Peptides against a protein of PDB entry 1IK9. Designs and how they scored, part 189

Target 1, 211 residues: chain A of PDB entry 1IK9
Amino acid sequence: MERKISRIHLVSEPSITHFLQVSWEKTLESGFVITLTDGHSAWTGTVSESEISQEADDMAMEKGKYVGELRKALLSGAGPADVYTFNFSKESCYFFFEKNLKDVSFRLGSFNLEKVENPAEVIRELICYCLDTIAENQAKNEHLQKENERLLRDWNDVQGRFEKCVSAKEALETDLYKRFILVLNEKKTKIRSLHNKLLNAAQEREKDIKQ
Target 2, 207 residues: chain A of PDB entry 1IK9 as posed
Amino acid sequence: MERKISRIHLVSEPSITHFLQVSWEKTLESGFVITLTDGHSAWTGTVSESEISQEADDMAMEKGKYVGELRKALLSADVYTFNFSKESAYFFFEKNLKDVSFRLGSFNLEKVENPAEVIRELIAYALDTIAENQAKNEHLQKENERLLRDWNDVQGRFEKAVSAKEALETDLYKRFILVLNEKKTKIRSLHNKLLNAAQEREKDIKQ
Target 3, 195 residues: chain B of PDB entry 1IK9 as posed
Amino acid sequence: MERKISRIHLVSEPSITHFLQVSWEKTLESGFVITLTDGHSAWTGTVSESEISQEADDMAMEKGKYVGELRKALLSVYTFNFSKESAYFFFEKNLKDVSFRLGSFNLEKVENPAEVIRELIAYALDTIAENQAKNEHLQKENERLLRDWNDVQGRFEKAVSAKEALETDLYKRFILVLNEKKTKIRSLHNKLLNA

## One batch from the design tools (peptide; made by RFdiffusion4, then SolubleMPNN)

Design b2_p23_1_s3 (from b2_p23_1, 14 letters changed)
Fold by OpenDDE base, seed 2:
Structure b2_p23_1_s3 (fold): chain B 211 residues (1-211), chain C 211 residues (1-211), chain A 23 residues (1-23)
Amino acid sequence: as target 1 above (211 residues)
Amino acid sequence: as target 1 above (211 residues)
Amino acid sequence: SIFKEIEEEEKKEEEEFKEKENA
């Protein structure tokens, strides 16, 4: 079961923060349970897949698009732009919400809720869910932080090995060339010496022929 | 202001989860505000630095050690080991808690609370704090996840560059040696050729003298 | 190191060449 709790403001009670809990199984389109509370009273309603389909048909909206709008309205809370207006009558237990666009406002959905007899249990459970969610998110954050610190250490280790490898490559190239030049120069000197000996021997032979 | 909400079970109402909110400024030892709620009623009390110091003296405990015990009792919730037992009388508004050790139970602290006139406001604010904490922790989690993914990419990039550097070092050494041997062999061949010419010239000169 | 081997071979050839120059 998935759950989302959002803060909403009712048009009838704009000074009192209400909490809208939506609970569903796997997908919102399969139906959901709504719970509204003001921290003293609670109201609950169940919306079936059939009701969602009927509302989509009544709106002449494709079901997937309609469910996408429901998700934005019911799970995102009142975003900072008040794009969704929430209405609830405590007398009729009728809940409805409107999407406010620049040039058009339209009813996006409506639900009949029932007043919960023991709102304290619902409120306690809601707080428990919030505390459990905080604990789970804290544990995830601590884990991700430890992984981040590990990855940073591993990156620094590989970076340091890479820099050593680059420097060692350059040093190797330089050393190899220095040694090569030494040996090459020895061979060049020997070649020059042998050439001079040959030239001298030829000159001596020319002198011996000229007596 | 720092705040912690914990679930506790009261000895008088073990079937009803209560929530203990503790709020303080910078350090718990400077004093704190306690709020207890069952999701219907709320009770609040203020504990001063003087009261904390007096309780430490009455316990014959060093203040820092006493505050360390308060932090464990009041901020950790009832840990799974029920090391802390919480008691509250709704009639007297007297709250006290005990630390249960293997061979010793002792009162760790006691507070007089006052019943809140409008518990719904306190409960709404408590839920708001939980929702804000969830949102902040989610944002931190998303940030840490993105950083973790970045660090993993950066690690893979450096690792791949390092492996290429290692391979390039080995290839460079091998290539330089191959080139060196080629040039060296050319020089050796030239030296051998010059020596043979010198030997032939010497043999011809010996023939010319014998001649 | 192939370089050490080459340096040792070069020294050996240099010695053999000096021996042949000196008879």
Scores: peptide ipSAE 0.028, ipTM 0.821, DockQ to the pose 0.308; fails the geometry check
Fold by OpenDDE base, seed 1:
Structure b2_p23_1_s3 (fold): chain B 211 residues (1-211), chain C 211 residues (1-211), chain A 23 residues (1-23)
Amino acid sequence: as target 1 above (211 residues)
Amino acid sequence: as target 1 above (211 residues)
Amino acid sequence: SIFKEIEEEEKKEEEEFKEKENA
């Protein structure tokens, strides 16, 4: 089961933050349980897959698009743009919400809720879920932080080895060329020496022929 | 202001999860506000720095050690080891907690609380704080995850460059040696050729003299 | 190092060449 809690403001009680819990299995399309609370009272309703399909048909909206709007309305919380307006009557237990566009507002969904007999249990469970989620997210954050610190150390180590390898390659090339030039110059000196000896021998032979 | 919410079980009501909120400025040693709730009722008390000092003195415990025990009892939640036992009377509004050691239990602290007139507001604010903490931790988690993925890519890139640099260094050494040997062998061949010409010229001169 | 081996072989060949130039 997946769960999302968001804060909402009801048009009837704009001064009191309400909490909207939605619980579902795998996909919101398969139906969901909705719970509304003001921290004192709670109201719950079940919305079936058939009701979701019927509301999509009544709106002449494609089901996937409709479920996409439900997800934005019910799971994102009313973001600061007030794109969704929530209404609830405590007397009728009727919950409905509207999407507000520039030129048109329309009812996006409506639910009959039931007043929970023991709201304190629902509220305690909701707080427990929040605390569990905090603990899980803290553990994930501590894990990711330690992993990031490890990856940063490992990156710095490889970077330092890479820079040493580049410098060692340049040093090797320079050393090899210096050694090569020394040996080559020795061989060039020997060639010049032998060539001069050969020229001298030829000049001496030409002198010996000229008596 | 710092805040921590934990779940506790009261000895008087072990079947009902209670929530203990502690709020403090910078350090718990400077005093704190404690709030207890069962999701229907709430009770609040203020604990001063002087009361903390007095309780430490009454226990003959060093203040830093005592504050360390308060932090474990009140901020960690009763971990699964039940090292801390919580007691609360709704009639007297008296809250106290004990540390359970193997052979000795002792009272670690006691607080007079006051029943909150509007518990729903305290509960709503507590849920809001939980939801805000979840949102902040989720944003941190997403940031750390993206950073982790970046660091891993950067590590793999540098590692691949390092491996290429190692291979390029080995290839450079091998190529430079091959080129060196070729040039050296040409010079050796030229030296041998000049030496043979010199030997032949010496042999011809020795023939011309014998001639 | 192959260079040390080549330098040692070159030194040996140069010594052998000096030995053959000196008889």
Scores: peptide ipSAE 0.026, ipTM 0.821, DockQ to the pose 0.250; fails the geometry check
Fold by OpenDDE base, seed 3:
Structure b2_p23_1_s3 (fold): chain B 211 residues (1-211), chain C 211 residues (1-211), chain A 23 residues (1-23)
Amino acid sequence: as target 1 above (211 residues)
Amino acid sequence: as target 1 above (211 residues)
Amino acid sequence: SIFKEIEEEEKKEEEEFKEKENA
């Protein structure tokens, strides 16, 4: 089961933050349980897949689009633009919400809720869920932090090895060229020496022929 | 101001999860506000630095050690070992807690609480704080995830450059040696050729003298 | 670079050496 709690403001009680809990299985389209609380009283209703389909049909809205609007309204609370407004009558237990656009406001959905007999239990469970979610998110945060620290170490190690490899390549090239030039110059000197000996021997032979 | 909410179980009501909120400025030693709730009623008390010092003195405990025990008891709730037990009288509004060890249980602290007139406001604020904490932790998790993905890319880039540098170093060494051997062999061949010409010239001159 | 320069100098010296062997 998935769950989301959001803060909402009721048009009738704008000074009192209400909490809207939505619980569902896999997809919001398959139905959900809605719970409203003011921190003293709680109200709950079950919404079926058939009710969602009927509301979409009554609106002449495609079901996937309608579920997308439900998800925005019910799981995000009042977005930063007050695009969604919430109404609840404690007397009739009738909950409805509207989407407000520039030129038109329309009812997005409506549900009958039932007053919970033991609101304290619902409120305690809601707080427990929040505390569990905090603990889980903290554990994920600690894990990601440790992984970041590991990746940073691994990056520094490879970077240091790369810099050493670059320097070692440049040093190798320079050393090999220096050694090559030395050996080559020795061979050039030996060739010049042998050539001069050959020229001298030829000149001596030409002198010996001229007596 | 810092705040922590924990779940606790009262000895008098072990079936009903209570929530212990502690709020403090910078350090728990400087005093704190304690709030207890069962999701219907709330009780609050203020604990001063002087009261903390007095409780430490009455226990003959060093203040830093005492504050360390308070931090464990009040901010972690009942740890997994039930080392801390909590008692509250709704009639007297007297709250006290004990540390339980194998051979001794001792009272760690005690406070008089006052029943909150509007518990719904305290409960709503507590839920708001939980929801804010969830949102903040989610934002931190998303940031850490993006940083992890960045660090992984940066690591892969450096690793790939390092591997190319290693391969380029090995290729350079091999190429330089091959070229060097070719040039060196040409010079060795020229030296051998010149030496043979010199030996032949010497043999011809020795024949001409005998002649 | 340096290898190419060395190879070019060696080739030039070998040509000058052949010219001096052939007067």
Scores: peptide ipSAE 0.024, ipTM 0.820, DockQ to the pose 0.324; fails the geometry check
Fold by OpenDDE base, seed 5:
Structure b2_p23_1_s3 (fold): chain B 211 residues (1-211), chain C 211 residues (1-211), chain A 23 residues (1-23)
Amino acid sequence: as target 1 above (211 residues)
Amino acid sequence: as target 1 above (211 residues)
Amino acid sequence: SIFKEIEEEEKKEEEEFKEKENA
């Protein structure tokens, strides 16, 4: 089961933060349970897949688009842009919400809620869910932090090996060239010596021919 | 201001989860506000630094050790080991808690609470704090996740550069040796050719002398 | 190392060359 709690403000009670809880199985499209509370009273309603489909049809909106708007309204809280307005009558238990656009406002949905007999149970369970979610998110944060520290160590280790490899490559190239030059110079010296011996032998032969 | 909410069970009402809120400035030792709620009623008390000091003295416990026990009892929730037992009388508004050890149980502290006139405000504010904490922790999780993805990319980049450096070092060594051998063989061939010319010149000179 | 082998082969060839120069 998926669950989202958001804070909302009712048009009738703008000074009192209300909490809107939505609970569903896998997809919001399959239906959901909506719970409203002011921290003293609670109201609950079940919205079926058929009601969602009917509301989409009544709006002449494609079901996926309608469900997308329901997700934004009911699961995002009132975003900072007051795009969604919430209304609730405690007398009729009628809940409705509107989407406010620049040039048009329209009712996005409406639900009949029932007053919960024991609102304290709903409120306690809601607080429990919040505390559980905090604990889960803290554990996830600690895990991600440890993983971050691991990745940073692994990065430093590879970086240090890479720098050693670069330095070793440069040292190898320099050493190989130095050794090569030494051996080449020895061979060049031997070639020069042999050429001088050949020139001297030729000069001696020319002297012996001239007696 | 620091704040912690935990769920507790009262000895008098073991079937009803209560919530214990503790709020303080910088250190719990400086005093704190304690709030208890069952999701319907709320009770609040202020505990001063002087009361904490007096309770430590009455227990013959060092203040830092006593504050350490207060932190475990009031801020950790009832750990899974039932080490801390909570009691509250709604009639007297007297709250006390005990530390249960294998061979000894002792009262760790006691507070007089006052019934909150509007518990819904306290409950709403408590839920708001939980929702804010969830949002903050989610944002932190998203940040840590992005940072982990960055570190993983950076690690892969350095690893790939390292592997290229290793391969380039091996290729360099092999190429330098091949080039070296080619040049050396050319010099050796020239030396052999010059020696053969010297030997032939010596043989011709020996023929001319016999002639 | 290939360098040591080349240096040893060059030394051997230089010794063989000195032996052939001396005859």
Scores: peptide ipSAE 0.026, ipTM 0.820, DockQ to the pose 0.330; fails the geometry check

Design b2_p23_1_s4 (from b2_p23_1, 14 letters changed)
Fold by OpenDDE base, seed 3:
Structure b2_p23_1_s4 (fold): chain B 211 residues (1-211), chain C 211 residues (1-211), chain A 23 residues (1-23)
Amino acid sequence: as target 1 above (211 residues)
Amino acid sequence: as target 1 above (211 residues)
Amino acid sequence: SIFEEIKKEEEEEEKEFQKKLAA
């Protein structure tokens, strides 16, 4: 079961924050339970998949689009743009909400609610759910924080090894070239010495032939 | 202002979850506001720094240790170990709590509460605080998740560069040695050839002298 | 070291060359 609690303002009682709880199984399309509370009284209604389909048909709206509007209206809290207006009569227990566009407002949905006999139990359960959600989110945040700290350590370790590898590569190349040049210069000197000895031997032989 | 809401069970009403809200400025030691609710009624009291000091003195407990026990009792929710027992009389509005040790229970603190005239406002504000805390924790969770994903990408990038650097170092060393051996062998061959030419020249000169 | 081995081989080759030049 999934649940969302949102703050709403009723047109009839704009000074009193109301809380709209919606609970559903996997998808809002399969139906949901709606609970409204002012912190003293509570009202609950069950909306079936057939009622959602009927409301979509009555609006000439595709079901997926209608459910998408229900999600925005009922699960997001009335966002700062007042795109959704909520109405409730405590006398008739009739809840309805409208979508406000620039030049046109239309009823998006309507539900009959029943007054809960023990509103304190509903309110306590709602607060319990909020506290459980806070605890779960805190545990997730602590886990993610520990993972961030681990990943940062691992990054610093690899970065330090990489910098050492770069420096070691440059040092190796420089050292190898220096050593190779020294040995090659010794060989060049030896070749030059042997060439001079051959030239001298040839000059001596040419002198011995000329007596 | 800091605030914590906890679930508690009263000895007088163990079947009904109560909510204990504590609000304070920076430190619990500076005083706090305590609010108790059952989801229908609410009771509030203000505890001053002087009252906290007096209770610590009456208990012959060091103030910092006493405040540490208050934090565990009032801010943690009654942990699963039932180390703290809560009592409240709705008639006298007297709230007190005990610390239970293996062989001894003692009163940790007591406060007079006042019944709130408009409990629905207190309950609505409490639910609003819970919903705000949920939203803030969700935003922190999303931020930490994005940071984790960034750090993981950065780690993979440096790891891949490090592995390439290691391989490039090994390849460089191997290539430089191979090239050096080739050039060195050419020089050795040239030196051997020049030595053979000197030997032949010396042998020819020795023949010409005997001749 | 490869460099020390190379130097030692060349000193031996030079000694052999001097022995063959001297006879």
Scores: peptide ipSAE 0.028, ipTM 0.820, DockQ to the pose 0.525; fails the geometry check
Fold by OpenDDE base, seed 4:
Structure b2_p23_1_s4 (fold): chain B 211 residues (1-211), chain C 211 residues (1-211), chain A 23 residues (1-23)
Amino acid sequence: as target 1 above (211 residues)
Amino acid sequence: as target 1 above (211 residues)
Amino acid sequence: SIFEEIKKEEEEEEKEFQKKLAA
């Protein structure tokens, strides 16, 4: 089961933050349980897949697109752009929400809720879920932080090896060329010495022929 | 201001999860505000630095050690080892807590609380704080996850460059040695040829002298 | 390449040597 709690403002009670809880199995399209609370009272309703399909059909909206709008409205609240307006009558227990566009407002959906007999239990369970979620997210944060520190160390180690490899390559090239030049110069000197000996031998033969 | 909410069980109401909120400025030693709720009622008390000092003195405990025990009890709840027991009388509004050791239980502290007139407001604010903390922790998790993915890419990039550098170093050494051997062999061949020419010239002179 | 330079210098020195041997 998946669950999301959001804060919402009701048009009828704009000064009192309400909390909208949505619970569903796998996909919001399969239906969901909606719970509304003001921290004193709670109201709950169940929305079936058939009701979601009917609301989509009544709106002449494709079901996947409609479920996408439900997800934005009910799981994210109004959001930072106040794109969604929430309405609730405590008398009729009728909950409805609208999408506000620049030139058009339209009802996105409506649900009949029932007043919860023991709101304190629903509120306690909601707070427990929040505290569990905080603990899970904190544990994940600590894990990710330790992994970041490990990855940074591993990066520094490889970077240091890479820089040493570059320097060692340049040093190797320079050293090999120096050594090769020395050996080649010795061979050049030997060739020059042998050429001089051949020239001297040729001059001596020319003198011996000339008596 | 720092704040921590924990779930606790009261000895008087073990079936009903209570929530213990502690709020403080910089250090718990400077005093704190304690709020208790069952999701319907709320109770609040203020504990001063002087009261903390007096409780430490009455216990004959060093203040820093006592504050360390208060932090464990009040900010972490009982913990997984049920080391702390919480007691509250709704009639007297007297809150006290004990540390349970294997052979000894001792009162760690006690506070007079006052019943909050508007518990719904305290509960709503508590839920808001939980939702804000969830959002902050989620944003931190997403940031750390993206940073981990970046660090992993950066590590792979440097590792790939390092492997290429190693291969290039080995290839360079091999290529330079091959080129050197070729040139060196040419010089050795030239030296051998010049030595043969000198030997022939010496043999010709020896023939001309014998002639 | 340093190897090509070394080879070129040696080819020039060999040409000068052959020229001196033929004189």
Scores: peptide ipSAE 0.054, ipTM 0.823, DockQ to the pose 0.594; fails the geometry check
Fold by OpenDDE base, seed 2:
Structure b2_p23_1_s4 (fold): chain B 211 residues (1-211), chain C 211 residues (1-211), chain A 23 residues (1-23)
Amino acid sequence: as target 1 above (211 residues)
Amino acid sequence: as target 1 above (211 residues)
Amino acid sequence: SIFEEIKKEEEEEEKEFQKKLAA
């Protein structure tokens, strides 16, 4: 089961942070359990897939779009722009929330909750879940940090080898050309020497013919 | 101020998870505020640096070692080995904890707490802190994940360039040697041809003289 | 290429040599 806890402010009690827990399986579309608490009292309700479908139909909203709005409202809290307004009556146990747009405010959903007899148990479990989530996230963070440090070392090692390879390639090219030029110049000198010997022999022969 | 929340089990109420919050500045040695809650009631006490020093002296334990044991007990909970036992009387508000070793159990510390008048506020603030910590850890995890993915891409890019550089170095060496051998062989052939021309010229001259 | 330059210089020197051999 997936779970999300968010802080909300009720219109009736804006000075008291409330906590909204939503629990679901796979997708919010399949229904969910909602729990509201003020740190002393708790209220719980179950919302079925059929209720979600009916509310989407009553709103004349496409189901996927409606579920998308429910996800934004219930799993992210009001957000920084107070786009969602939450209302709850402790007397009627009626919970409803509205989306506030610039030109239109509309009710997004409503649920009947039931007061939990032992709210301390619900609150303890909620705190346990938060602590477990912190521990899991810390373990993941430590793992990712170690992997990041490993990858950085590996990158530095390969980068250093690459730079050495580039320099070694340039040095090799330069050294090979220098060595080849030396050997070729020796051959060129020998060719020039042989040419001079041939020219001298031809000149001597021409002198010997001319007596 | 630094804060740690842990779950503990009280010897008197082992079926009810309690939460122990410790808040301190810089080091636990400078004193701390302790808060205990069961999700319905809360109790708070302040422990001064002088009390910590006195308890270390009374235990005949070096202060740094004692603070190290306090840190293990109060900030990590009992741990998986039940090394620390927590006791609390709701009547006397007396909290004490023991370290259990194989051959010796000893009291590590004791504190007088005071019952909080509005426990719901303390519980709400504790949940808020947990949710904020979750959000901070999630943001850090997302950042580390993105950096990890970046470093992996960068590593793959450099590795691929390095492999290409190695191959290009080997290819360069091979190509330069091939080209050099071709030119060198042309020079050797020319030298041989010129030597033959010199030998022929010498033979012709010897014939002309005998003639 | 250094190899092409070396070849070109040698072809020119050989042409000059043949010209001097042919007077």
Scores: peptide ipSAE 0.057, ipTM 0.824, DockQ to the pose 0.509; fails the geometry check
Fold by OpenDDE base, seed 5:
Structure b2_p23_1_s4 (fold): chain B 211 residues (1-211), chain C 211 residues (1-211), chain A 23 residues (1-23)
Amino acid sequence: as target 1 above (211 residues)
Amino acid sequence: as target 1 above (211 residues)
Amino acid sequence: SIFEEIKKEEEEEEKEFQKKLAA
């Protein structure tokens, strides 16, 4: 079961933070359990897949789009721009929420809730879930941090090897050229020496022919 | 102000999870506020630095060691081995906790709490803190995940450049040696040709003298 | 290339040598 807890403000009680818990299996479209609490009282309702479908039909909205709006309203809480307004009557246990646009407000959905007999149990379970979620997120953070530190070490090691490879390539090229030039210059000197010997021999032969 | 919330089990109410909130400034040694709740009622007490010092003295324990035990008891909750046992009287508002060792149990500390008049406010604030902590930890997780993905890309890029550098170094060495051998062989051939010309010239001169 | 430069210098020196031999 997936769960999301959001803080909401009720239009009827704007000074008292309420908490909206939504719990569902796999998809919100398949239905969900909604729980509202003020930290003293709690109210719960079950919303079926058929009720979601009926609300979408009554709104003349495509089901996937409607479920997308439900997800934004119920799982994100009131976004920073008060796009979703929440209303609850403690007397009727009627919960409804509206989407506020610039020029238009419309009811997005409504649910009948029931007052929980033991609200303390619901509140304790909600706090337990929050503490478990904190612990799980901390463990993930510690894991990711250790992985970051590993990746940074591995990056530094490869970077250092790469820089050494670049320098070693340049040094190799320079050293090979120097060595090759030395050997080639020795051969060039030998060729020049042999040319001079050939020129001298030719000049001596021309003198011997001229007596 | 730093804060830690832990789930605890009271010896008097083992079936009902309680929540122990500790809040402090900089160090636990400087004093703290302790809040206990069962999700319906709440109790709060302030523990001063002087009370911590007195409890340490009464136990004949060094203050730093005592504060270390307080930190383990109050901030970690009952560890998986029930090393710390918590007791609370709703009538006297007396909270005490014990450290259980293999052969010895001893009282680690005791505090007088006061019943909170508006427990719902304390519970709402506690839930708000949990939700804020979840959001902060999620933001850290998302940041660390993005950083991991960046570091992995950067590592792959450097690794690929390193492998190319290694291959390019080996190719450079091989190419330079091949080119050098070609030029060197041309020079050796020229030297051999010039030596043969010198030998022929010497033989012709010896014929001309005999002639 | 250093190799091409060395080869070019030697081809010029060989041409000069052949020119001096052909006088």
Scores: peptide ipSAE 0.056, ipTM 0.823, DockQ to the pose 0.530; fails the geometry check

